Peptides against a protein of PDB entry 5D63. Designs and how they scored, part 200

Target 1, 292 residues: chain A of PDB entry 5D63
Amino acid sequence: SLRRGIYHIENAGVPSAIDLKDGSSSDGTPIVGWQFTPDTINWHQLWLAEPIPNVADTFTLCNLFSGTYMDLYNGSSEAGTAVNGWQGTAFTTNPHQLWTIKKSSDGTSYKIQNYGSKTFVDLVNGDSSDGAKIAGWTGTWDEGNPHQKWYFNRMSVSSAEAQAAIARNPHIHGTYRGYILDGEYLVLPNATFTQIWKDSGLPGSKWREQIYDCDDFAIAMKAAVGKWGADSWKANGFAIFCGVMLGVNKAGDAAHAYNFTLTKDHADIVFFEPQNGGYLNDIGYDSYMAFY

## One batch from the design tools (peptide; made by RFdiffusion4, then SolubleMPNN)

Design b2_p27_3_s2
Fold by OpenDDE base, seed 3:
Structure b2_p27_3_s2 (fold): chain B 292 residues (1-292), chain A 27 residues (1-27)
Amino acid sequence: as target 1 above (292 residues)
Amino acid sequence: SLADRLKALAEGGYEAIEAYAEERRAR
């Protein structure tokens, strides 16, 4: 079963992703096929899948950027019916915005079926061009038509997954206590994480004993990421991953505060030094406290 | 030590935050 999370949804046949045109929040904004760049944010192409309680394999799909939802126009079962962004809620009962998402016959890709119409999200003619039509189309779960098969690339982690990644890291102190602040986290590419750091003013900030030292840098970074998230996305129900750690060195005579994020595969953490913008697998400290 | 002081300060505040966050997630 598909987990709650943020996904980049890519066609199985051509290098095209499900894109909300211009990221517009207007009702009726076309959802189209569009090219994407791996290991980037792909702003208009991120979707929060929220599972509907007590309805098997059924979700709403909220565009992260616009805060609007994938909507089959008038819930029509006619082939070629437009799929658009439309205002909605995560747990709506509107069948126009309810999507049953299950594995296709190939066991890797998914098909996206409208709950009401039973038609499938279709990249019409497999058109790989930017702005290609995405529509509801007749189909079956067993068909191999790549126009209706989609890879769901997970771009977020749950708090539990983050916790597990931390637990696997060798640089955790025996007295470690972790505090989870949110439930689901968008994991940023390092380039974006670094850009937020640059824009925060931290590169120009001066270390000063006690008054602006390691903890201030680390908290400022987290605040910057939080603000970036609030300013960048209209959807709710997720956070941007940026952890804060307090650590002690091996000798036990020095402490440090720093940040951390997750690796690309979400299996491990990488440490981030907010005083210089460096990423490290070993920051020289073992964490005794984290919050994220 | 600095580590001890920071941990002590964090534990009091962040435990409450964690509890609140967990409650919200349960809703």
Scores: peptide ipSAE 0.007, ipTM 0.435, DockQ to the pose 0.063
Fold by OpenDDE base, seed 5:
Structure b2_p27_3_s2 (fold): chain B 292 residues (1-292), chain A 27 residues (1-27)
Amino acid sequence: as target 1 above (292 residues)
Amino acid sequence: SLADRLKALAEGGYEAIEAYAEERRAR
């Protein structure tokens, strides 16, 4: 089954992603095919898939940016029916906004079937142009038509996945205690993470003994990321990944507070020094405490 | 003990990277 999470949804046939046009929150905003840049945020093209309890393989798809939901217009089963953004809720009973998502016949891509109409999300004619129509279209689960096949690239991690990544890192102290603050985390590209750091004012902040030292920098970075998340996205039910760690050096005579994020493949963590904006695989400390 | 040292550091004995602090002061 598809896991709850934030996905970039890419067509299996052409380099086009499911895009909410202009990221608009207006009801009826077209969902269209649009080009994307790999390993970037792709602002209007992120979708939070929320599984519906007790309904197998069925989800709502909330646009992360607009906070609106993928909606089959009037729930019509007619081929060519518009798919739009529309206001909704994560656990709606509106079949216009319920999508059964399962593996396609190729075992790698997914098909997205409207729960009510039983039609499939279709990139019409496989058009790779920006603004290409995405519509409900007749189909079957076993068809190989790439117009209706989608790759779900996971852009987030669960708290459990983050915990596992931390546990695999060699720079974790035996006394480590981690505290999970949220359930699902959007993982930012380093470029975005760095930009948040720059915009926070931390690069210009003066280190001062005790009154504004390592812990203050680390907390300020986490706060900046949190604020960025709140200001950037209208969807709820997720956080932006930015951890804080407390670590001790090998000699046991010095402690440091620092940040960390996840690597591109989400399998490992990378340390971030908020005092200089550097990314390190080894920050010189073993973490005995983290919260994220 | 290590545990005692960790507690002491966690309670307020944090040390920043002096080299980076100095760099900032020199700006």
Scores: peptide ipSAE 0.008, ipTM 0.447, DockQ to the pose 0.063
Fold by OpenDDE base, seed 2:
Structure b2_p27_3_s2 (fold): chain B 292 residues (1-292), chain A 27 residues (1-27)
Amino acid sequence: as target 1 above (292 residues)
Amino acid sequence: SLADRLKALAEGGYEAIEAYAEERRAR
């Protein structure tokens, strides 16, 4: 079954992603095919899949940017029915906004079926142009039509996945205690993480003994990421990944506070020094505490 | 104590925090 998470949803046939046009929160905003750039945020193309309790393989899809939900217009079963953004809630009972998402016959891509109409999300004619129509269309689970097959590229991690990434890192102290603050985290590209750091004013901040030292830098970075998240996205139910660590050196006579994020494949952590904006695989300290 | 409770919540992670929040909203 598809896990709860944030996904970039890409067509299996052409390099096009499911895009909420202009990221608009207006009811009836078209959902369209649009080009995307790998290893970037793709602002209007991120969707939070929320599983419906006790309804197998069924989700709502919330656009992260607009906070609106994927909606089959009037729940119509007619081929060519518009798929739009529309106001809703994560656990709605409105079948226009409920989507059964399961593996296609190829075992790698997914099909997205409307719960009520039983039609499928279709990139009409496999059109790769920006603004191409996405509609409900007749189909079956077993068909191999790439117009109705989608790759779900996961852009977030659960708290458990983050915990696992930390646990396998060699720079963790034997006394390590981790504190999980959220359930699901959007993982940013390093370029975006760095831009937030730059915009925070930290590059111009001066280290001062105790009054503004390593812990202040690390917490300021986390606060900046939190603010960026709140200002950038209208959807709820997720956080932006940015960790804080306290570490001790091998000799046990020096401590440091720093940040960390996840690598692109979400399998490992990378340390971030908020005093200079550097990314390091080894920061010279073993973490005895983290919160994220 | 409050300190002990907060520590327990932190150790319990997201699920514990959500449960506490729900309890608080219900009061």
Scores: peptide ipSAE 0.008, ipTM 0.345, DockQ to the pose 0.052
Fold by OpenDDE base, seed 1:
Structure b2_p27_3_s2 (fold): chain B 292 residues (1-292), chain A 27 residues (1-27)
Amino acid sequence: as target 1 above (292 residues)
Amino acid sequence: SLADRLKALAEGGYEAIEAYAEERRAR
């Protein structure tokens, strides 16, 4: 079953993603097919899938940027019915905004069925052009039509997944204790993470003994990421991944505070030095504490 | 169950959904 999380949703037939046009929060904003760039944020194309309790395989889909929800216009079962962004809530009872999402017959892609109409989200005619119509369309779960098959590329991790990634890292001290602050985290591309770092002013910040040293840099980076998240996205119920670690060197005579994020495949962590903006697999310290 | 309620609403069509929405707004 599909897990709660943030997804980039890509058509199985053509290189097109489900896009909320212009990221607009207006009711009735078209959801369309649009090109995407791998390993980028793809601002208008991220969707938070929130599972409905006690309703099997059924979700709301909240656009991360606009904070609005995928909505089948008037819940109509007519083929070609518009799919739009519309105001809503994560646990709505409005079937226009409830989507049953299950694996297609190919075992890799998903189909997205409206709970009420039983029609499927369809990239009309498999059109790969920017702005191509996405609509509700008749179909079946076992049909192989790629117009109605979608890859759900997970762009977030749960706190448990992050915890597991940390546990696999060899640079964790035997006394390590981690503190989880949120439940679901958008994992940023390094380019975006670096840009936040640059915009924070940290590259120009001067190290000063005790008064503004490693812990201040690390906390400032986390604060900058938090602020960026708040300023960038209208959806709620997730955080931006940026961890803080305290570590001790192998000799045991020096300590350091630094950041970390997750690798692209979400399986491992990578360390980030907020004093110079560097990414490292080995920062020279073993972490005895983290919060993220 | 919630699932049963949602199914019933869906089967009732758009009018049933709107009626339910109106009922909830009145609360």
Scores: peptide ipSAE 0.005, ipTM 0.332, DockQ to the pose 0.012

Design b2_p27_3_s3
Fold by OpenDDE base, seed 3:
Structure b2_p27_3_s3 (fold): chain B 292 residues (1-292), chain A 27 residues (1-27)
Amino acid sequence: as target 1 above (292 residues)
Amino acid sequence: SRAEELEALAAGGREAIIAAAEERRAR
């Protein structure tokens, strides 16, 4: 079963993703096929899938950028019915915005069926051009038509997954205590994380004994990421991943505060030094406390 | 119990390392 999370949804047949046109929050904004750049934030192409309680394999899909929801126009079962962005809520009862998402016959891709109409999200004619029509179309769960098959590339982690990644890291002190702040986290590519760091003013900040030292840098970075998230996305129900750690060195005679994020595969953490913008697998400290 | 004993030791260890680290955080 598909888990709650943020997904980049890519067609199985052509290099096209489900895109909310111009990221517009207007009701009736077309959802279209659009090219994407791997390992980047594809701003208009991120969708928060929220599972509906007690309705098997059924979700709402909220566009992360616009805060609007994937909507089958008038809930029509006619082939070629427009799929648009429309205002909604995560746990709506509106069948126009309820999508049953299950594995396709190939076992790797998913199909997206409208709960009410029983039609499927279809990249019309498999058109790989930017702005290609996405519509509701007749289909079956078992057919191999790539126009209706989608890869769900997960762009977020749950708090449990983050916790597991930390637990696997060798640079955790035996006294470690972690504190989870949110439930689901968008994981940024390093390039974006670095850009937030640059824009925060931290590269120009002066280290000063106690009054503005490692903890101030680390907290300032987390605050900058939080602000970036709030300013960038209209959807709710997720956070941007940026952790803070307190650590002690092996000798036990030095302590440090620093940041961390997750690796691309979300299986491990990487340390980030907010005083110089460096990414390290070993920052020279073992964490005894984290919050994220 | 042994489990309770270990937890108490761990808790004490956490307090000790935190207290020491607070005095040393200057980087």
Scores: peptide ipSAE 0.041, ipTM 0.570, DockQ to the pose 0.046
Fold by OpenDDE base, seed 1:
Structure b2_p27_3_s3 (fold): chain B 292 residues (1-292), chain A 27 residues (1-27)
Amino acid sequence: as target 1 above (292 residues)
Amino acid sequence: SRAEELEALAAGGREAIIAAAEERRAR
């Protein structure tokens, strides 16, 4: 079953992703196939899947950038019906915006069926060109047609998944206590995380004893990421992952405050030093406290 | 779970280590 989360949705047949054209929040904005760059944000191609309570395998899909929802135009069952961005809510009862998402017959890709019309999201003719039409189209769950098969690459983690990643790390103190601030987190590529760090002014900030030291750097980085999230995305119901840790060294005679994020596969954490922008697998401290 | 195990371990010395660490945070 598909979990709540943010997904990059890629066609199973061609290297094309589901894209909200220009990231526009206007009602009726076309959703189209578009090329993507691996390990980047792909701004207009991120979708928050919100599961509908008590309706099996059924979701709304909110475009992260525009804050609008995937919408089958007029809920029509006609093949070739446009799929657009449209204003909505996460738990709408509008069947134009309700999508049943289940595994295809190949067991790896998904099919996206409109709840009302029972038609499927289709990359028309498997066209790999930018701006290719995505439409509702007749189909069945068992068909092997790659035009209607989609890989859901999860770009976010739940708080529980983040907690599990932390728990697997060897640089956690026996006294560790974590505090979870949100429920779902977009995990940034390191390049984006670093760019936020650069734009924050932290690279030019002067370390000063107590008044602007490790904790100030670490908190400033988290604040910068939070602001970046608020300024970049119109969708709600998620946060941007950036943790703060307090740690002690093995000797117990030094302490530090630092950041951390998740690895690309979301299985592990990597430490980030906000004083120099470095990523480390071992920062030289064991964390006794984190909040994220 | 591992997370639960860590929480259980934390019950012992958390306050002591935190108090000491806060005074030693200098980087």
Scores: peptide ipSAE 0.038, ipTM 0.576, DockQ to the pose 0.050
Fold by OpenDDE base, seed 4:
Structure b2_p27_3_s3 (fold): chain B 292 residues (1-292), chain A 27 residues (1-27)
Amino acid sequence: as target 1 above (292 residues)
Amino acid sequence: SRAEELEALAAGGREAIIAAAEERRAR
């Protein structure tokens, strides 16, 4: 079963993703096929899948950028019915915005069925061009038509997954205590994480004993990421992953505060030094505390 | 789980090591 999370949704047949045109929040904004760049943010192509309680395999899909929801126009079962962004709520009862998402017959891709109409999200004619129509179309769960098959590339982690990644890291002190601040986290590419760091002014910040030292840098980075998240996305119900750690060195005679993020595969953490913008697998400290 | 194991390990000596580390935070 598909888990709650943020997904980049890619067609199984052509290199096209489900895109909300111009990221517009206007009702009726077309959802279209659009090219994407792997390992980047793909701003208008991120969707928060919120599972509906007590309705098996059924979700709302909120566009992360616009805060609007995937909507089958008038809930029509006619082939070619437009799929658009529309205002909504995560736990709506509106069948126009409820999507049953299950594995396709190939066992790797998903199909997206409108709950009410029972039609499927279809990249019309498998058109790989930017702006290609996405529509509701007749189909069945067992059909092999790639126009209706989608890969769900998970771009977020749950707090539990983040906790597990931390627990696997060898640079965690035996006294470690983690504090979880949110439930679901968008994981940024390092390039984006670095850009936020640059834009924060931290690269030009002066280290000063106690008054602006490692903890100030680390907290400032987390604050910058938080602000970036608030300014960049209209959807709610998630955070941007950026952790703070307090660590002690092996000798036990030095301590440091630093940041961390998750690796591309979300399986591990990587340390980030906010004083110089460096990424390290070993920052020279074992963490005894984190909040993220 | 590994997470539970870490929590259990953390019960002993946490306050002492944290206090010592905080006093030595200098970078």
Scores: peptide ipSAE 0.036, ipTM 0.581, DockQ to the pose 0.049
Fold by OpenDDE base, seed 2:
Structure b2_p27_3_s3 (fold): chain B 292 residues (1-292), chain A 27 residues (1-27)
Amino acid sequence: as target 1 above (292 residues)
Amino acid sequence: SRAEELEALAAGGREAIIAAAEERRAR
């Protein structure tokens, strides 16, 4: 079954993603096919899938940028019915905004069925052009039509997944204690993470003994990422991944504070030095405490 | 339980290393 999380949803037939046009929060904003750039944020193309309790394989889909929800217009079962962004709530009972999402017959892609109408989200004619129509369309679960098949590329991690990634890292002290601050985290590309670091003013900050040293840099980076998240996205119920660690060296005679993020595959962590913007697999310290 | 014993040991270790590390944080 599909896990709760943030997804980039890509058509199985053509290089097109489900896009909320212009990221607009207006009711009735078209959801369309649009090109995307791999390993980037793709601002208008991220969707938070929230599973509905006690309703098997059924979700709401909240656009991360606009904070609005995928909505089948009037819940109509007519082929070609518009799919739009519309105001809503994560746990709505409105069948216009409830989507049953299950594996297609190929076992890799998903189909997205409206709970009420039983029609499927369809990239009309498989059109790969920007602004191509996405609509509700008749179909079946076993059909192989790529117009109705979608790859759900996970762009976030749960707190449990982040915890597991940390636990696998060899640079964790035996006395390690981690503190989880949120439940689901958007994982940023390093380029975006670095840009936030640059925009924070940290590259121009001077190290000063005690008054502005490693812990100040690490906390300032965490705060900058938090603010960036709040300023960038209208959806709620997730955070931006940026951790803070306190570590001690192998000799036990030096300590450091630093940041960390997740690797592209979300399986491991990578350390980030906020004093110089460097990414390292080994920062020279073993973490005894983290919060993220 | 063994789990509780290990947690107690780890907790003691954390306090010791944290206290020492706070004074050694020089970077």
Scores: peptide ipSAE 0.040, ipTM 0.582, DockQ to the pose 0.048

Design b2_p27_3_s4
Fold by OpenDDE base, seed 3:
Structure b2_p27_3_s4 (fold): chain B 292 residues (1-292), chain A 27 residues (1-27)
Amino acid sequence: as target 1 above (292 residues)
Amino acid sequence: SLLDELKALAEGGEEAIIARAEELKAR
């Protein structure tokens, strides 16, 4: 079953993603097919899938950018019914905004069925053009029609997944204690992470003994990422991944504070030095404490 | 070693480790 998380949703037939047009928060904003760039944020194309308790395989889909929800216009079962962004809530009972999401017959893609109408989210005519219509359309779960098949590329991790990634890393001290702050984390591409670092002013910040040293840099980076998240996205219920670690070197004669993020496959962590913006697999310290 | 000392302090709680580590911040 599909887990709670943030997804980039791509058509199985053509290189098109489900896009909220212009990222607009207005009710009735068209959801359309649009091109995307791999390993980038794709601002209008991220969707938070929230599972509905006690309703099997059924979710709301909140656009991360606009904070509005995928909505089948009037809940109509007519083929060609518009799918739009509309105001809503994560646990709504409005069947216009409830979507049953299950694996397609190919075992890799998903189909998205409106809970009420039982029609499917369809990239009309498989049109790969920017702005192509996405609509509710008749179909079945076992059909092979790529117009109604979607890859759900997970762009976030749960706290448990993050914890597991940390646990696998060899640079963790035997005294390590980790503290989880949130439940679900959007994982940023390094390019975006670096840009946030640059915009924070940290590259120009001066190291000063105790008054502004490693812990200040590391906390400032986390604060910058948090602020970026708050300023960039209207949806709630997730955080932006940026961890803080405290570590001791192998000799046991020096300590350091630094950041970390997750690799592309979300299986490992990579260390980030906020004093110089470097990414390292080995930062020269073993972590005895982290919070993220 | 100092590292061994930190490990020993861990038995007394996280606060002890952190307090000692604060003295060791090098950069």
Scores: peptide ipSAE 0.031, ipTM 0.547, DockQ to the pose 0.062
Fold by OpenDDE base, seed 2:
Structure b2_p27_3_s4 (fold): chain B 292 residues (1-292), chain A 27 residues (1-27)
Amino acid sequence: as target 1 above (292 residues)
Amino acid sequence: SLLDELKALAEGGEEAIIARAEELKAR
């Protein structure tokens, strides 16, 4: 079954993603096919899938940028019915905004069926052009039509997954205590993470004994990421991944505060030094405390 | 200590961090 999370939803037939046109929050904004750039933030193409309790394989899909929800217009079962962004809530009972999402017959891609109409989200004619129509269309779960098959590329991690990644890292002290602040985290590409660091003013900040040293840099970076998240996205119910660690060196006579993020495959952590913007697999310290 | 303070904030979650930030602004 599909896990709760943030997804980039890509057509199985052509290099096109499900895009909320212009990221607009207006009711009735078209959802369209649009090109994307791998390993980047595709701003209008990220969707938070929220599972409906006690309804098998059924979700709402909230656009991360606009905060609006995928909506089948009037819940119509007619082929070619518009799929739009529309105001809603994560746990709505409105069948226009409820989507059953299950594996297709190929076992890799998903199909997205409207709960009420039983029609499927369809990239009309498999059109790869920007702005191509996405509509509700008749279909079956067993059909191999790539117009109705979608890859769900997971762009987030749960707190449990983050915890597991930390636990696998060799630079964790035996006295380690981690504190989880949120439930689901958008994981940023390093380029985006670095840009936030640059924009924060930290590259020009001066190290000063006690008054502005390692802990201040690390906390300032986390604050900058938090602000970036709040300013960038209208959806709620997720955070941006940026951790803070305190570590001790092997000799046990020096401590340091630093940041960390997740690798591209979300399986490991990488350390980030906010004093110079460097990424390291080994920062020279073993973490005894983290919060993220 | 810094460690104790950070632990306390983390235990309270994101809301505790926000509350601490507001407190610092008031000082």
Scores: peptide ipSAE 0.015, ipTM 0.338, DockQ to the pose 0.387
Fold by OpenDDE base, seed 5:
Structure b2_p27_3_s4 (fold): chain B 292 residues (1-292), chain A 27 residues (1-27)
Amino acid sequence: as target 1 above (292 residues)
Amino acid sequence: SLLDELKALAEGGEEAIIARAEELKAR
């Protein structure tokens, strides 16, 4: 079954993603097919899938940017019915905004069925052009029509997945204690993470003994990422991944504070030195504490 | 040893670890 998370939803037939036009929060904003750039933040194309308790394989889909929800217009079962952004809540009972999401017959892509109408989210005519119509359309779970098949590229990790990635790292001290601050984390590309670092002013900050040293740099980076998240997205119920670690060196006579993020495949962590903006697989310390 | 101290601090919670880390910071 599909896990709770943030997804980039890509058509199985053509290189087009489900896009909320202009990222607008207005009710009735069209959801359309649009091109995307791999390994970047596709701002209007990220969707938080929230599973509905006690309703199998059924979700709301919240646009991360606008904070509005995928909505089948009037819940109509007519082929060609518009799919739009509309105000809503994560655990709504409105069948216009409830989507049953299960694997297609090919076992890799998903189909997105409206709970009420039983029609499917369809990239009309498989049109790969920017702004192409996405609509509810008649279909079945077992048919192979690529217009109704979607890849769900997961862009986030749960706290448990992040914890597991940390636990696999060889630079974790035997005394390690992790403190989880949130439940689901959008994982940023390194380029975006670096840009936030640059915009924070940290590259020009002066190291000063105790008054502004390693812990201040690391916490300032965490704060900058948090602020960036709050300023960038209207949806709630997720955080931006940026960890803080405290580590001790092999000699056991020195400590350091630093940041970390997840690798692209979400399987491992990479260390980030906020004093110079460097990414390292080995920062020279073993972590005995983290919060993220 | 430092290791033993860190184990004890880890059980004591985040605040204790942070406080001790301040004393040990290399940079």
Scores: peptide ipSAE 0.027, ipTM 0.437, DockQ to the pose 0.086
Fold by OpenDDE base, seed 1:
Structure b2_p27_3_s4 (fold): chain B 292 residues (1-292), chain A 27 residues (1-27)
Amino acid sequence: as target 1 above (292 residues)
Amino acid sequence: SLLDELKALAEGGEEAIIARAEELKAR
C-alpha cells in the first residue's frame, strides 16, 4: 500500500506531473499536467498523501505549496469533470476529496480513483503540454491506459526511515542516541539545501571560540531550514529534513557539531558542514547524539 | 556552551529530551 508521504506524481505515459496551477490557494484552481525538472523542488507539484484511517488505500492529497486539496468538482462521475484545488482537511469525509490509490496492473504505477464517483484521475488525451487538463474519467483498475497511470515519486521520509538510514552509517558512535522531532520530512535536493545555507548568512559568519562555534553554526542551519519550510509551504503535518549531530573524533579528544541530510535515494545520510557548506561522507567524527 | 548543554541532554537520555521538547512546545 502507498505510505503516508509527500509525492511528486508523474504520468506513466508522458513526462508530465500533476501540478496545481500557479500554486494558487483559491478554490477551484485547476490541477493540470505540467513539465518538471528532476532533482529540483517542483513547487506546485508536491502532494502530501494522508491515509484515511480504516478506509483501505484511501487518501487525501494536499498540495504542499497551497495547502489546498485535490478535489473532484461536485464529485461528478461524468468523464471530463475538472479536478481542482479546494480548501479541505486531511481527514475530511468529503468524497470529492477522497482518493483511492492502488497499484495499476503493471505493478509499478498507481491509479488514483475518486472514492465517491469511482472515476480516475486522467491526463486528458495524454497531453504533455503545460496546462493540459486533468480530469475525472471512467476507467477500470486493470486497464492499461497510461493516461490514468501515475508514478508516485516519494520526496519525503518517515522518522523511521531516517532512523534506519542513520543506523546504516558507519560513523555512528556506540553511545549514539537519536531524538526524533517530527514524523515526516521533506528531503531537499542538495542544491536547495545549499541555497538555504547561503541565504542564512552562515557563509559570512565568523567562527569565534565558544561564543559562535560549531554548535551555533549547526543550530543556525537547522533554524534556517525550519524558517524556510514555514515560509515556503502552506501545508502542515510535515517538516523539512535537517539534522543536527554531535560527534566525537576517533581519538576521543575532540567533539564537533554538524548537520546531516539524506542522500537522493533516502537510504543513507550525508554529513553537512555548516561552517563551509561542504557535503561529506566522512566528517571525521562519530555521532553520539542527533536530533532531527 | 550549547554543545555542552546538548551533550548533557544526550546523557540524560530520552526523558531529558522529551522534557526539553515539551518545554519548547509550550513556548
Scores: peptide ipSAE 0.018, ipTM 0.435, DockQ to the pose 0.174

